# Peptides against a protein of PDB entry 3OGK: the designs that were tried, part 173

Target 1, 307 residues: chain A of PDB entry 3OGK
Amino acid sequence: ATPDRLSRRFPNLRSLKLKGKPRAAMFNLIPENWGGYVTPWVTEISNNLRQLKSVHFRRMIVSDLDLDRLAKARADDLETLKLDKCSGFTTDGLLSIVTHCRKIKTLLMEESSFSEKDGKWLHELAQHNTSLEVLNFYMTEFAKISPKDLETIARNCRSLVSVKVGDFEILELVGFFKAAANLEEFCGGSLNEDIGMPEKYMNLVFPRKLCRLGLSYMGPNEMPILFPFAAQIRKLDLLYALLETEDHCTLIQKCPNLEVLETRNVIGDRGLEVLAQYCKQLKRLRIERGADEQGMEDEEGLVSQRG

## One batch from the design tools (peptide; made by RFdiffusion4, then SolubleMPNN)

Design b1_p24_8_s2 (from b1_p24_8, 9 letters changed)
Fold by OpenDDE base, seed 1:
Structure b1_p24_8_s2 (fold): chain B 307 residues (1-307), chain A 24 residues (1-24)
Amino acid sequence: as target 1 above (307 residues)
Amino acid sequence: AFRVTREPSLLNPEGEALVIERIE
């Protein structure tokens, strides 16, 4: 579809999702001659899609100018912006979004590549937004943002339910977790082993409603921090955990209410057996086929064991 | 019943992940 055709057919469109160049021979929503740029779409949004509240760009090129135009065109009417695996922008573009769209509820930059100028965008968000429900910059690298701003966001946004971050040291997020009383989902952070302080994470307090979790670099020594609330875990992301097969077994046994598991093939046949035995509510299992030595051999066996 | 599919890998752009979903 083209932007002009879309606006003519759906002038009152409230939600737009665009997919750029697919990984494989999947459906492409944009003409090839546009190279995956959002510019023509942003132009159309600005001119003709005045009811648009939600924008999702996936695998597209987004410039700061595009973000600025979008921000000014939609302002407080923009409730959702997802820059999913996008590129071409800097934090100046993000600053424009949060400056002009002060009622934004969902802001996602997951797996996007960008140039980081400063941490002003997160600070601005912290200072003025009270509507945020979902903040997601998972699998990104922000070095200039402050965990204090994240805490402020949690304090001011009482409907904040899902936060996915980059490589913040988890101990720097203690204040955030205490403030985020309604948080249900957290992914990211960084757990760092310290030989001199083997129990430095043992006193971490997580939000009481937390049930979807993915802690980056969590090893077997840190894993016990989940045990007090493992029974309430519904979704677990272990893609970036440092767990071996037996560690998976240990953790899975403690998560009887697990509905969604994302992991690597290191879970192995043993882990799958344990999963089938203890996680009777499992709805979705995703296994990344990495270069792990302890791979899964019987995929069909897993399906049959789950019934 | 379960559905088995493959999705693009998050770890390797050339890789795939196995996805098993319960069908309601």
Scores: peptide ipSAE 0.418, ipTM 0.924, DockQ to the pose 0.560
Fold by OpenDDE base, seed 2:
Structure b1_p24_8_s2 (fold): chain B 307 residues (1-307), chain A 24 residues (1-24)
Amino acid sequence: as target 1 above (307 residues)
Amino acid sequence: AFRVTREPSLLNPEGEALVIERIE
């Protein structure tokens, strides 16, 4: 469909999701083609889709100008913006969004590629937003944003339930976790093993309602920090965890209410058996391939075909 | 009942993930 056709057919459209560029182009040089640009859609939104409150761009080219136009056109009516695996913008574009869309509830830029100019966008969000429910910049790299701003967001946004971040040192997020009283989901961060301080993270306190979790670089030494609330965990993202087969078995046994598990081949057939035995409420299992498939051909460490 | 599908990998653009979902 074309933008103009969309507005003519659905003048009262409230939610728009656009999918661009083929997946094959995601990890290579992203070709700049007209089919991948959001510009004509943003123009149409600005002119003719005046009830639009939710926008999801997936694998699209998005410029700062596009974001600025969208921000000004929708302002406080914009509740959801998802820049899902997008590229072409900088943090200036994000700044425009959070400056003009003061009541945004969902802001996602997961796996997007952008130029980081400064941390002003997160600071602005912290200073003015009280409506945020979902903040997601998972699998992104920020070096100029402040964990203090994230804490401020948690304090001011009482409906904040899901936060996914990049490589923040987890200990820098202590204040954030304390403030985020209603947080149910957290993904990302960085656990950094210290051989000289094995108990480095043992005093870390998580939000009481936390039940969906994915800590990056969590190893077997850090894993015990989950044990006090493992029974309430419903979703685990272990894609970036540093757990072996036995570690998976240990953790899974402590999560009887697990509904969703995302992991790698390292779970092995043994881990799958343990999962089947202890996690009777499991609804979804995702197993990624990776370096683990190059491991030993034993039942532990690899998922094999059965039957 | 369970549905078994393959989805694009998040780690490898040439790879796939195995997805198992409980369905009614």
Scores: peptide ipSAE 0.412, ipTM 0.924, DockQ to the pose 0.642
Fold by OpenDDE base, seed 5:
Structure b1_p24_8_s2 (fold): chain B 307 residues (1-307), chain A 24 residues (1-24)
Amino acid sequence: as target 1 above (307 residues)
Amino acid sequence: AFRVTREPSLLNPEGEALVIERIE
């Protein structure tokens, strides 16, 4: 499809999802500048798609100018912006979005690559947005944003239900968790082992409604922080956890209502057995495997036979 | 019943992810 064809055919389009580069670009297997630019689409949005409230760019090149144009064109009508695995923009572009789109409900930039100039975009979002429901900059590298702004967002956005972040020290998010009373999903953060203070995370209090969780670098020493609410966990992302097979078993046994599990091959056959035994509501299992890891067939058989 | 799919890994280009989903 072309932008002009789309607008002519669907002038009242409310949601647009565009896919650009193939997956190979994510691993730099092709030039970064290869793929679709959003520019012509943004132009078309600005001119002809006046009812558009949801935009999802996947693996596309997005410039700050594109974001600025989009922001100004849609303003408070923009409810969803997903920059999914996109590149080419800076935090200035994000600033423009949050400045002009003050009623945005979903802001995603998961796995996008960008140049970070400052943390103003998050601050601006914190200062002016009360509509946010989903904030996702998972698997991004923001070094200049403040956890205090996340806390402010949580306090001001009463409908905030899903937040995925980069490598914030989890203890810096205590205020955020306290404020995010309706939060159901959290992914990211950073748990840092401290041999001298093994219990430093034990007093971490999570939002009461939290049921979808993925804590980065969670090891067996930190895992017990989940136990008080493990029974309410519906989705667990252990892809970036530091759990061994037995740790997986321990945790899984405590999550009888688990519906979605994402993990690595370390779960092993034993973990799969435990999963099958204790997680009768499981709907989805994803197991990441390296090239040198055991074949998929054996694990497929184990899970398939028990489902 | 489950649907089993193999997807490219998010961790590395040489890896794979096994995705098993219950069919409703």
Scores: peptide ipSAE 0.428, ipTM 0.925, DockQ to the pose 0.646; fails the geometry check
Fold by OpenDDE base, seed 3:
Structure b1_p24_8_s2 (fold): chain B 307 residues (1-307), chain A 24 residues (1-24)
Amino acid sequence: as target 1 above (307 residues)
Amino acid sequence: AFRVTREPSLLNPEGEALVIERIE
């Protein structure tokens, strides 16, 4: 569809989702310049889609100018912006969004590729937004943003329910977790094993309503931090956990209310058996095959086709 | 009842993910 055709057919459109580049582009199998530019769509949004409150760009090229135009055109009417696996922008574009769209509820840039100039966008968001419900920059590389700004967001945004972050040291997020009283979902962070401090993470206090969780680099030594609230966990993302088959079994046994599990082949047939035995409310299971786990299907710790 | 599908892997472009969903 063309932007013009869309606006003529749906002048009162509230939500728009656009898909651009094929999946192969995510793995650098095709040139980065291949795919859809959002520019024509942003122009149409600015001119003719005046009721649009939700925008989702998936695998598209997005420039800072595009973001600036979108921000100014929709301003406080923009409730949702998802830059899903997009590229071509910098943190200046993000700054424009949070500066002009101060009532944004959902901001996502998961797996997007961008140039990081500074951490001002998150600071601006922290200083002026009180509406945020979902913040997701999972699988991104921000090095210049501050955990303190994330804490400020948690304090100011009482409806904040889902936060997914990059590789913050989890201990730097203690203040965030204390402030995020209504948080239900958290993904990301970084757990770093310290042989000299085995209890490094044991005193972490998670939000009371937390039920969807995916801690990056969580190993068997850190896994016990989940045990106090494992019974309330409904969704686990173990894709980036450092758990072996037996560790999976241990954790799954403690999560009887688990509804969604995302993991790797390391769960194995044994893990699947344990899952079937203890997680009667399971609704969705996703098992990824990692490149490092491409062993023979019959090897120990792999999910067999027979199971 | 459960539906079993294969989806493209998020980790490996040559890989597949197994997805099992309960059919309500």
Scores: peptide ipSAE 0.414, ipTM 0.926, DockQ to the pose 0.675; fails the geometry check

Design b1_p24_8_s3 (from b1_p24_8, 12 letters changed)
Fold by OpenDDE base, seed 4:
Structure b1_p24_8_s3 (fold): chain B 307 residues (1-307), chain A 24 residues (1-24)
Amino acid sequence: as target 1 above (307 residues)
Amino acid sequence: GFAVSLEPSLFDPSKQALVIERIE
């Protein structure tokens, strides 16, 4: 299928999801000669898909020009933009999106690769948006954005429920957490251990509704910051935590309402046993093969097939 | 019950992650 065919068949399309490396079922929607570029799709959106409010590009090449065209074409009608593992754009493209799409509710660029020119895009978003519900630039390397803008977004966007960020120092997000009264999900940040100040993060206050969490670089010394609300945690992302098997056991025991756990093989059989014992509401468990499998031959640190 | 599956790893898509999901 081509963009033209799609628009002819579905002129009132509200949501579009494109995958650059599609499975067999979607392969026909993206001709190989397009090289995974979103350009032809953006052109079609601009011309013929006037009801489109949600766009999801996965593993696509997206240029600043593409984003600019999309932004201007859809303007405040665009509610969702997901640049999922995309590449080819800079922060100028993001700036165009947030400048023209001031009612955007979901903005995602998780694991996208881009050139960072400045932090203006987040500032612009903070200055004008009051509709944002989901902001996700998890696993990205923004170095020029301000945590103050994130705080402003939290203050102004009453419906903000999910925020995933890069390597912000968690203490820089204190204001953000205070402002984000309705936040349910937070992932990312950076916990930096200070041997000279072991309780560096102990007084960190999280939003009251927070129940989905993934703190990057969280070690056993920082883990206790979760204990006050561990019982309300429903989803836990430990993929980038620095927890050993015993640490997993300690934390899991305190999360009886855990529904989703994402972790690495370091959880081990012991951790799985504890999980089974204490987390009766578990719905999904993901165990990644991190660096732990190559380095850890410890029986407790590896998940085995226990009969 | 639970279903066990393998999904592409988030770290290395050439590798797999173990996924266990509750089936309602």
Scores: peptide ipSAE 0.446, ipTM 0.938, DockQ to the pose 0.557
Fold by OpenDDE base, seed 2:
Structure b1_p24_8_s3 (fold): chain B 307 residues (1-307), chain A 24 residues (1-24)
Amino acid sequence: as target 1 above (307 residues)
Amino acid sequence: GFAVSLEPSLFDPSKQALVIERIE
């Protein structure tokens, strides 16, 4: 199928997801000669898909011009934009989206690669948006955005429930966490160990409803900051945590309501045993089986065929 | 029950991650 064929068949389409990889069932909708560009789809959206509220591009090439066209065509009708593992755009494209789509509820650019020109897009979002529910630029590298803008977003967007960020120092997000009263999910940030200040994070206050969490570079010294609310944790992302097998056991034991766990092979057979014993509500477990940087020589540090 | 599957690693797509999901 082609974009025009789709619009003819489904003129009232509200949600569109395009995948630029062969694994997607809809891959055949994108001719090979288009090279995974969203341009023909954006053109079709602009002209014929006037009820489209949700757009999800995965592994697609997206230009600033594409984003600008999409933004102007859908304006405040656009509720969801997901640039999932996309490339080809700059922060100017993001600026166009947030400038014209002021009622956007979900903005995702997780694992996307882009050229960062400035932090204006986040500032503009902070200045005008009150509808945002999900903001996700996890596993991205923004150096020019301000944590103050993130705080402003939290203050103004009372329905904000999920925020995933890059390498913000967690202490720079104190104001954000205080403002994000309804936040349920947070991933990213950066915990930086300081030998001279081992307790620098101990007074960090998290949102009361926080139950899905993934703190980057969290080590055993920082892990205790989770203990006061560990019982309410439903999802843990430990992919970027600096925890050993024993640390996993300690944390998992304190999370009896855990439903989703994402971790690395370092959890080991022992960690899996503890998980099975204490987390009876577990629904999903992901274990990255690549070589763990910690390189445990002992069998305890590795998930074996026993698990 | 649970379903066990292998998915591409988030770190290296040439590697695999183990995924276990509860089946309703």
Scores: peptide ipSAE 0.427, ipTM 0.934, DockQ to the pose 0.590
Fold by OpenDDE base, seed 1:
Structure b1_p24_8_s3 (fold): chain B 307 residues (1-307), chain A 24 residues (1-24)
Amino acid sequence: as target 1 above (307 residues)
Amino acid sequence: GFAVSLEPSLFDPSKQALVIERIE
């Protein structure tokens, strides 16, 4: 559909999701003549979609001007903005969003590429937002944002349940975890091995309700920090963990309530056997290909044998 | 039972990831 056709048909639309042309899919919501830019859609939102509160752009080009226009047009009515695998904007655009949309509940820029100017957007969010439920800049590269602002967000946003971040040193997030009392999901961070301080992560305290987790660069030495609440874990993201097959087996057997697992083929046949044996609540398994010796077909066969 | 499907890889869109989901 085109923007104008959509607004004419659904002038009271509350939620809009636009998908750019995926490489491996036949279905595309964006005509070729739009070039994958959100600009014409933002224009239509500003003019004709006055009740829109949720916007999801996937694989689209988004400029700072687009974000600024969207922010000003929807203001506090905007509850959800997802920039999913988007590009073309800077942190100035994000600043505009958080400045004008002070009641935003979901802010996502997962796997988006952008130019980072400063950390003002996160600071502004921390200073003025109390509504945030989901913050997700997973698989992004922010270097100028402050973990203190993330802590402030956790303190002020009592409904904050899901946070996914880039490569924050996990110890810098101690204050955040303490403040985020209702946090159920956390992904990202950075665990850094230190030979001179091997126990530096052993006293890390996670939020009590945490059950969906994906710690980046978690190796076998850091993995034990999960053991006290492993039975509580329902979703694991091990895509960026540094675990071998046996490490997978060790962790999986401690997660009997695991429902969703995302990992690489390093899990192997042995890991899949352990998964089948110990994780009877499993609902979804994603196996990405890595530079491992295990074949995808063998892994598929083992998991599919589960009745 | 489980349904098996292939989805685009998050690491390399030219490759596929295996997805297994419980049928409800």
Scores: peptide ipSAE 0.430, ipTM 0.933, DockQ to the pose 0.536
Fold by OpenDDE base, seed 3:
Structure b1_p24_8_s3 (fold): chain B 307 residues (1-307), chain A 24 residues (1-24)
Amino acid sequence: as target 1 above (307 residues)
Amino acid sequence: GFAVSLEPSLFDPSKQALVIERIE
């Protein structure tokens, strides 16, 4: 498909999703080609797709210039931008987006690779946006953004329902959680075990509506922080949790309303049995191999054909 | 019932993850 043909066929297009690279391209098994760049699409959006409010780029090359052009072309009409596993841009491009698209509702950079110049983009978003519903920079490496800006966003964006972040220390997000009164989904953060302070995280107060959760580096010592609201959990992302088979069993048993579970092979047959026994509303289960291939592959930690 | 499938792993695209979904 070509951009110009798309605009001619669908001049009133509101949502566009582009998938630019096959899986093989992730390993540099195929050369980059122009089809992997968003530039011609951004040009077409700017010129001919005047009603476009949602843009999703997946595995594409996106430059700061592309983002700047898109931002200026759509301005406050842009409601959704997803840079899904994209590369080629810097935080300057993000700054342009949040500067010009002040009514953006969904901003995603999950698993994107970029050059981080500063944290100004998040600060600008915090200062001017009140429309944000979904913010997702899960599995990214932002080091210069401030958790205080995230708190400000939560305070100002009353429709904020889903936030996925990188490796913020969870204790630095206390203010964010307090402000995010309508938050339903949170993924990311960083839990850091302290043997000398076992109660380090026990005073965490989560948003009352929180039901979709994935805390990074959560181990068995931190897991009890979920118990007070485990019955309301509908989705768990345990891909980056540090839970063994028995820990999975303990947690799953406390989540009778669980609908979606993403975990690693460490759940084992035992965990699957517990899941089947206690989670009767389960709709989706994803089991990754993860790092367990190199680690504790015992009988309990492996999913067999019985699962 | 449930449908069982294999999808590309999120960690390593050269590997697969097991996906089980309830059939409505």
Scores: peptide ipSAE 0.438, ipTM 0.937, DockQ to the pose 0.636

Design b1_p24_8_s4 (from b1_p24_8, 11 letters changed)
Fold by OpenDDE base, seed 3:
Structure b1_p24_8_s4 (fold): chain B 307 residues (1-307), chain A 24 residues (1-24)
Amino acid sequence: as target 1 above (307 residues)
Amino acid sequence: GFRVSEEPSLLDPSKKAIIIERIE
């Protein structure tokens, strides 16, 4: 499809999702006339799609100029922007979005590749936004943003229900968790084992409504921090946890209301058996198999066709 | 019952993830 055809066919379009080619094929592998660049779409949005409130770019090339144009064109009418596995922009582009789209509810840049110039975009978001419901920069590399700004966002955005972040030290997010009273989903962070302080994370206070989570680098020593509210957990993302088969079994047994599980092959046949036994409300299971091939030392950590 | 399928891996694009979904 072409941008102009879209606007002619759907002049009152409210939601747009565009999918590009895999990231490996970006830039040098994509001709200029290919639809991998969002520029012509942003132009069409600016000119003719005046009711558009939700934009989702997946694996697209997005420049700061594109983001700036989109931001100014839609302004407070833009409720959702998802830069899903996109590339080509810097934090200046993000700054433009949050500066001009003060009522944005969903902001996602999960797995996007960008140049980080500063943390101003998150600070600006914290200072002026009160509408945010979903913030997701999972699997990104922000080094210049402040966890204090995240706390401010939680305090000011009372409808904030889902937050996925990069590798923040979890203890730096204590203030965020205290402020995020309505948070239901959290993914990311960084749990760092300290042999000299085994209870380093034991006093973490999570939001009372938290039921979907994925703590990065969570090992068996940190896993007990979930036990007090394990019964209310409905979704677990264990893709980046450091749990072995036995650890999976331990945790799963404590989550009888689990509906969605995302994990790696390390769960094994034994873990699947435990899952079937204790999680009767399970709706979806995702098992990643690629990453464990290099790390799997135990045959029990492999999922076979038996299960 | 459950439906078993495969999707591209989120960790390694050259691999597949197993998806098991409850049939409603």
Scores: peptide ipSAE 0.533, ipTM 0.952, DockQ to the pose 0.578
Fold by OpenDDE base, seed 2:
Structure b1_p24_8_s4 (fold): chain B 307 residues (1-307), chain A 24 residues (1-24)
Amino acid sequence: as target 1 above (307 residues)
Amino acid sequence: GFRVSEEPSLLDPSKKAIIIERIE
């Protein structure tokens, strides 16, 4: 479909999702003539899709100019913007979005590639937004944003329920967790093992409603921080955890209400057996087959045909 | 019952992840 055809057919469209590039092309050199530019769509949105409140671009090329045009065209009517695995923009584009779309509820940049100029976009969001429900820049690299701004967002946005971040040191997010009283989902961060201080994270307090969780670089020494509320965990993202097969078994046994598990092949047949035994409410299981598949000699540490 | 399928890997785009979903 073309943008003009879409607007003529659906002039009152409220939600738009566009998928651009094949996944296989995401990490390759993308030629300029590859396609997948949002520009013609943003133009059409600005001119003819005046009821649009939700925009999802997946694997698209998005420029700062595109974001600026979209922001000004939709302003406070824009409730959802998802830049899902997109590229081509900088934090200036994000700044424009949060400056003009002050009632945005969902802002996602998960796995997007961008140039980071400063942390102003998050600061602006913290200063003016009270509507945010979902903030997601999971699997991104921000070095210039402040955890204090994230805390401010949590304090001001009482409906904030899901936050996924990059590689923030978890201890820098203590204030955020205390402020995010209604947070149900958290993914990302960084747990950094300290051999000289094994209980570094033991006093970490999580939001009381937290039930969907994925802590990056969580090892067996940090895993016990989940035990006090493991029974209320419904979704676990262990893709970036540093857990072995036995660690998986230990954690899974403590999560009887687990509904969704995302993990790697390291869970093994042993882990799958434990999962089947203890997690009777399981609805979805994702098993990534990557580095764990290579060089594994122990059958217990691999998902086999028996599992 | 459960349905087994495959999706593109989040870790390696050249590989597939196994997806197991409960059928309701």
Scores: peptide ipSAE 0.531, ipTM 0.951, DockQ to the pose 0.622
Fold by OpenDDE base, seed 1:
Structure b1_p24_8_s4 (fold): chain B 307 residues (1-307), chain A 24 residues (1-24)
Amino acid sequence: as target 1 above (307 residues)
Amino acid sequence: GFRVSEEPSLLDPSKKAIIIERIE
């Protein structure tokens, strides 16, 4: 498909999702000669797709100029922007988005690569947005943003339900968690072991509605911080946890209402058995095949045991 | 019932992840 063809066919389009550099056998919306640049699409959006409120770019090249044009063209009509595994922009582009699109509800940059100039974009978002529902810069590296701005966002955006972040020290997010009263999902952060303070995370308080969780670098020593609300957990992202097979078993046993689990093959056959035994509400299991020493051999057994 | 499938890995694009999903 081409931008002009799309706009002619759907002039009142409200949502657009574009996939660049698609994997084999997947639908491709981008002509090969365009190299996955969003520029021609942004031009078309600006000129002919005036009802567009949701934009999702996946694996595309996005420049600051593209973001600036998009921001100015849609302004407060833009409710969703997802830069999913995109590249080519800097934080100046993000600043333009949050400056001009002050009613944005979903902002995603998950796994995008960018040049970080400053933390102004998050500060601007904190100062002016009250509409945000989903903020996701999971698996990114921001070194110049402030956890205080994240706290401000939580305080001002009462509909904030999902936040996924990079490598914030979890203790720096205490204020954020206290403010994010309606938060249901949190992923990311950084748990750091401290030999001198082994219990430094034990008093961490999470939002009461939290039920989808993925804490980066969570090891067996930190895992107990989940136990008070483990029965409430419905989705776990353990892809970046530092848990061995037996640790998985321990945690899974405490999550009887688990519906979605994402983990690595370190869960092993033992973990799968425990999962089948204790998690009767499981709807989806993702197992990444890494270089973990403990693999899995009985995936079919798990399926058979669960029916 | 459940179905088993494969999806591209989120960790390594050259690898596949196993997906077990409940069918409703």
Scores: peptide ipSAE 0.532, ipTM 0.950, DockQ to the pose 0.557
Fold by OpenDDE base, seed 5:
Structure b1_p24_8_s4 (fold): chain B 307 residues (1-307), chain A 24 residues (1-24)
Amino acid sequence: as target 1 above (307 residues)
Amino acid sequence: GFRVSEEPSLLDPSKKAIIIERIE
């Protein structure tokens, strides 16, 4: 489809999702004629799609100018923006979005590649937004944003139900967790082992409604922090956990209501057997089979769910 | 029943992840 055809056919379009090239192609090598740039679409949105409230760009090139134009064109009508595995923008673009779209409910930039200039965008969001329901910058590298702003967002946005972050030290998020009373999903953070303080994380207090979880770098020593509410867990992301096969078995046995599991090949046949035995409500299983950045040795061979 | 498929790996773009979904 082309932008002009879309607006003519659907002048009252409320939701738009655009997909760029697969991961095999570098984002910066995608020609415009391949549909990799959002610019022509943003132009069309600005001019002709006056009812649009949800925008999802996946694997596309997005510039700060594109974001600025989109922000100004849709303003408080924009409820959802997902920059899913996109590239080409900086935090200035994000600042424009949160400045002009004060009623945004979903802001996602998961796995996007960007240049970080400052943490102003998150601060601005914290200062002015009360509508946010989903905030997701999972698998990104922000170094200049403040955990305090995240806490402020949690206090002010009572409908906040899903937050996925980068490598925040999990202890810096204690205030956030206390404030996020309605949070159901959390992914990211960073658990950092301290040999001198093995119980470093044992007193973490999670939101009472938390049922979808993925803690980065969680090892067997930290895993017990989940046990008090493991039966409540519906979705578990273990892609960045540091768990061996037996650790998987231990945790899975405690999650009888698990519906979605994302893990690596290290789960092994034994883990799959335990999963089949204890997780009768499982709907989806993702197994990463390739070499991971953590340097863990995964078991080779085919795996399948039984039972 | 279950459906087995593949998706691009989140860890290594050159590899695939196995997806197993319950058929409902």
Scores: peptide ipSAE 0.545, ipTM 0.952, DockQ to the pose 0.599; fails the geometry check

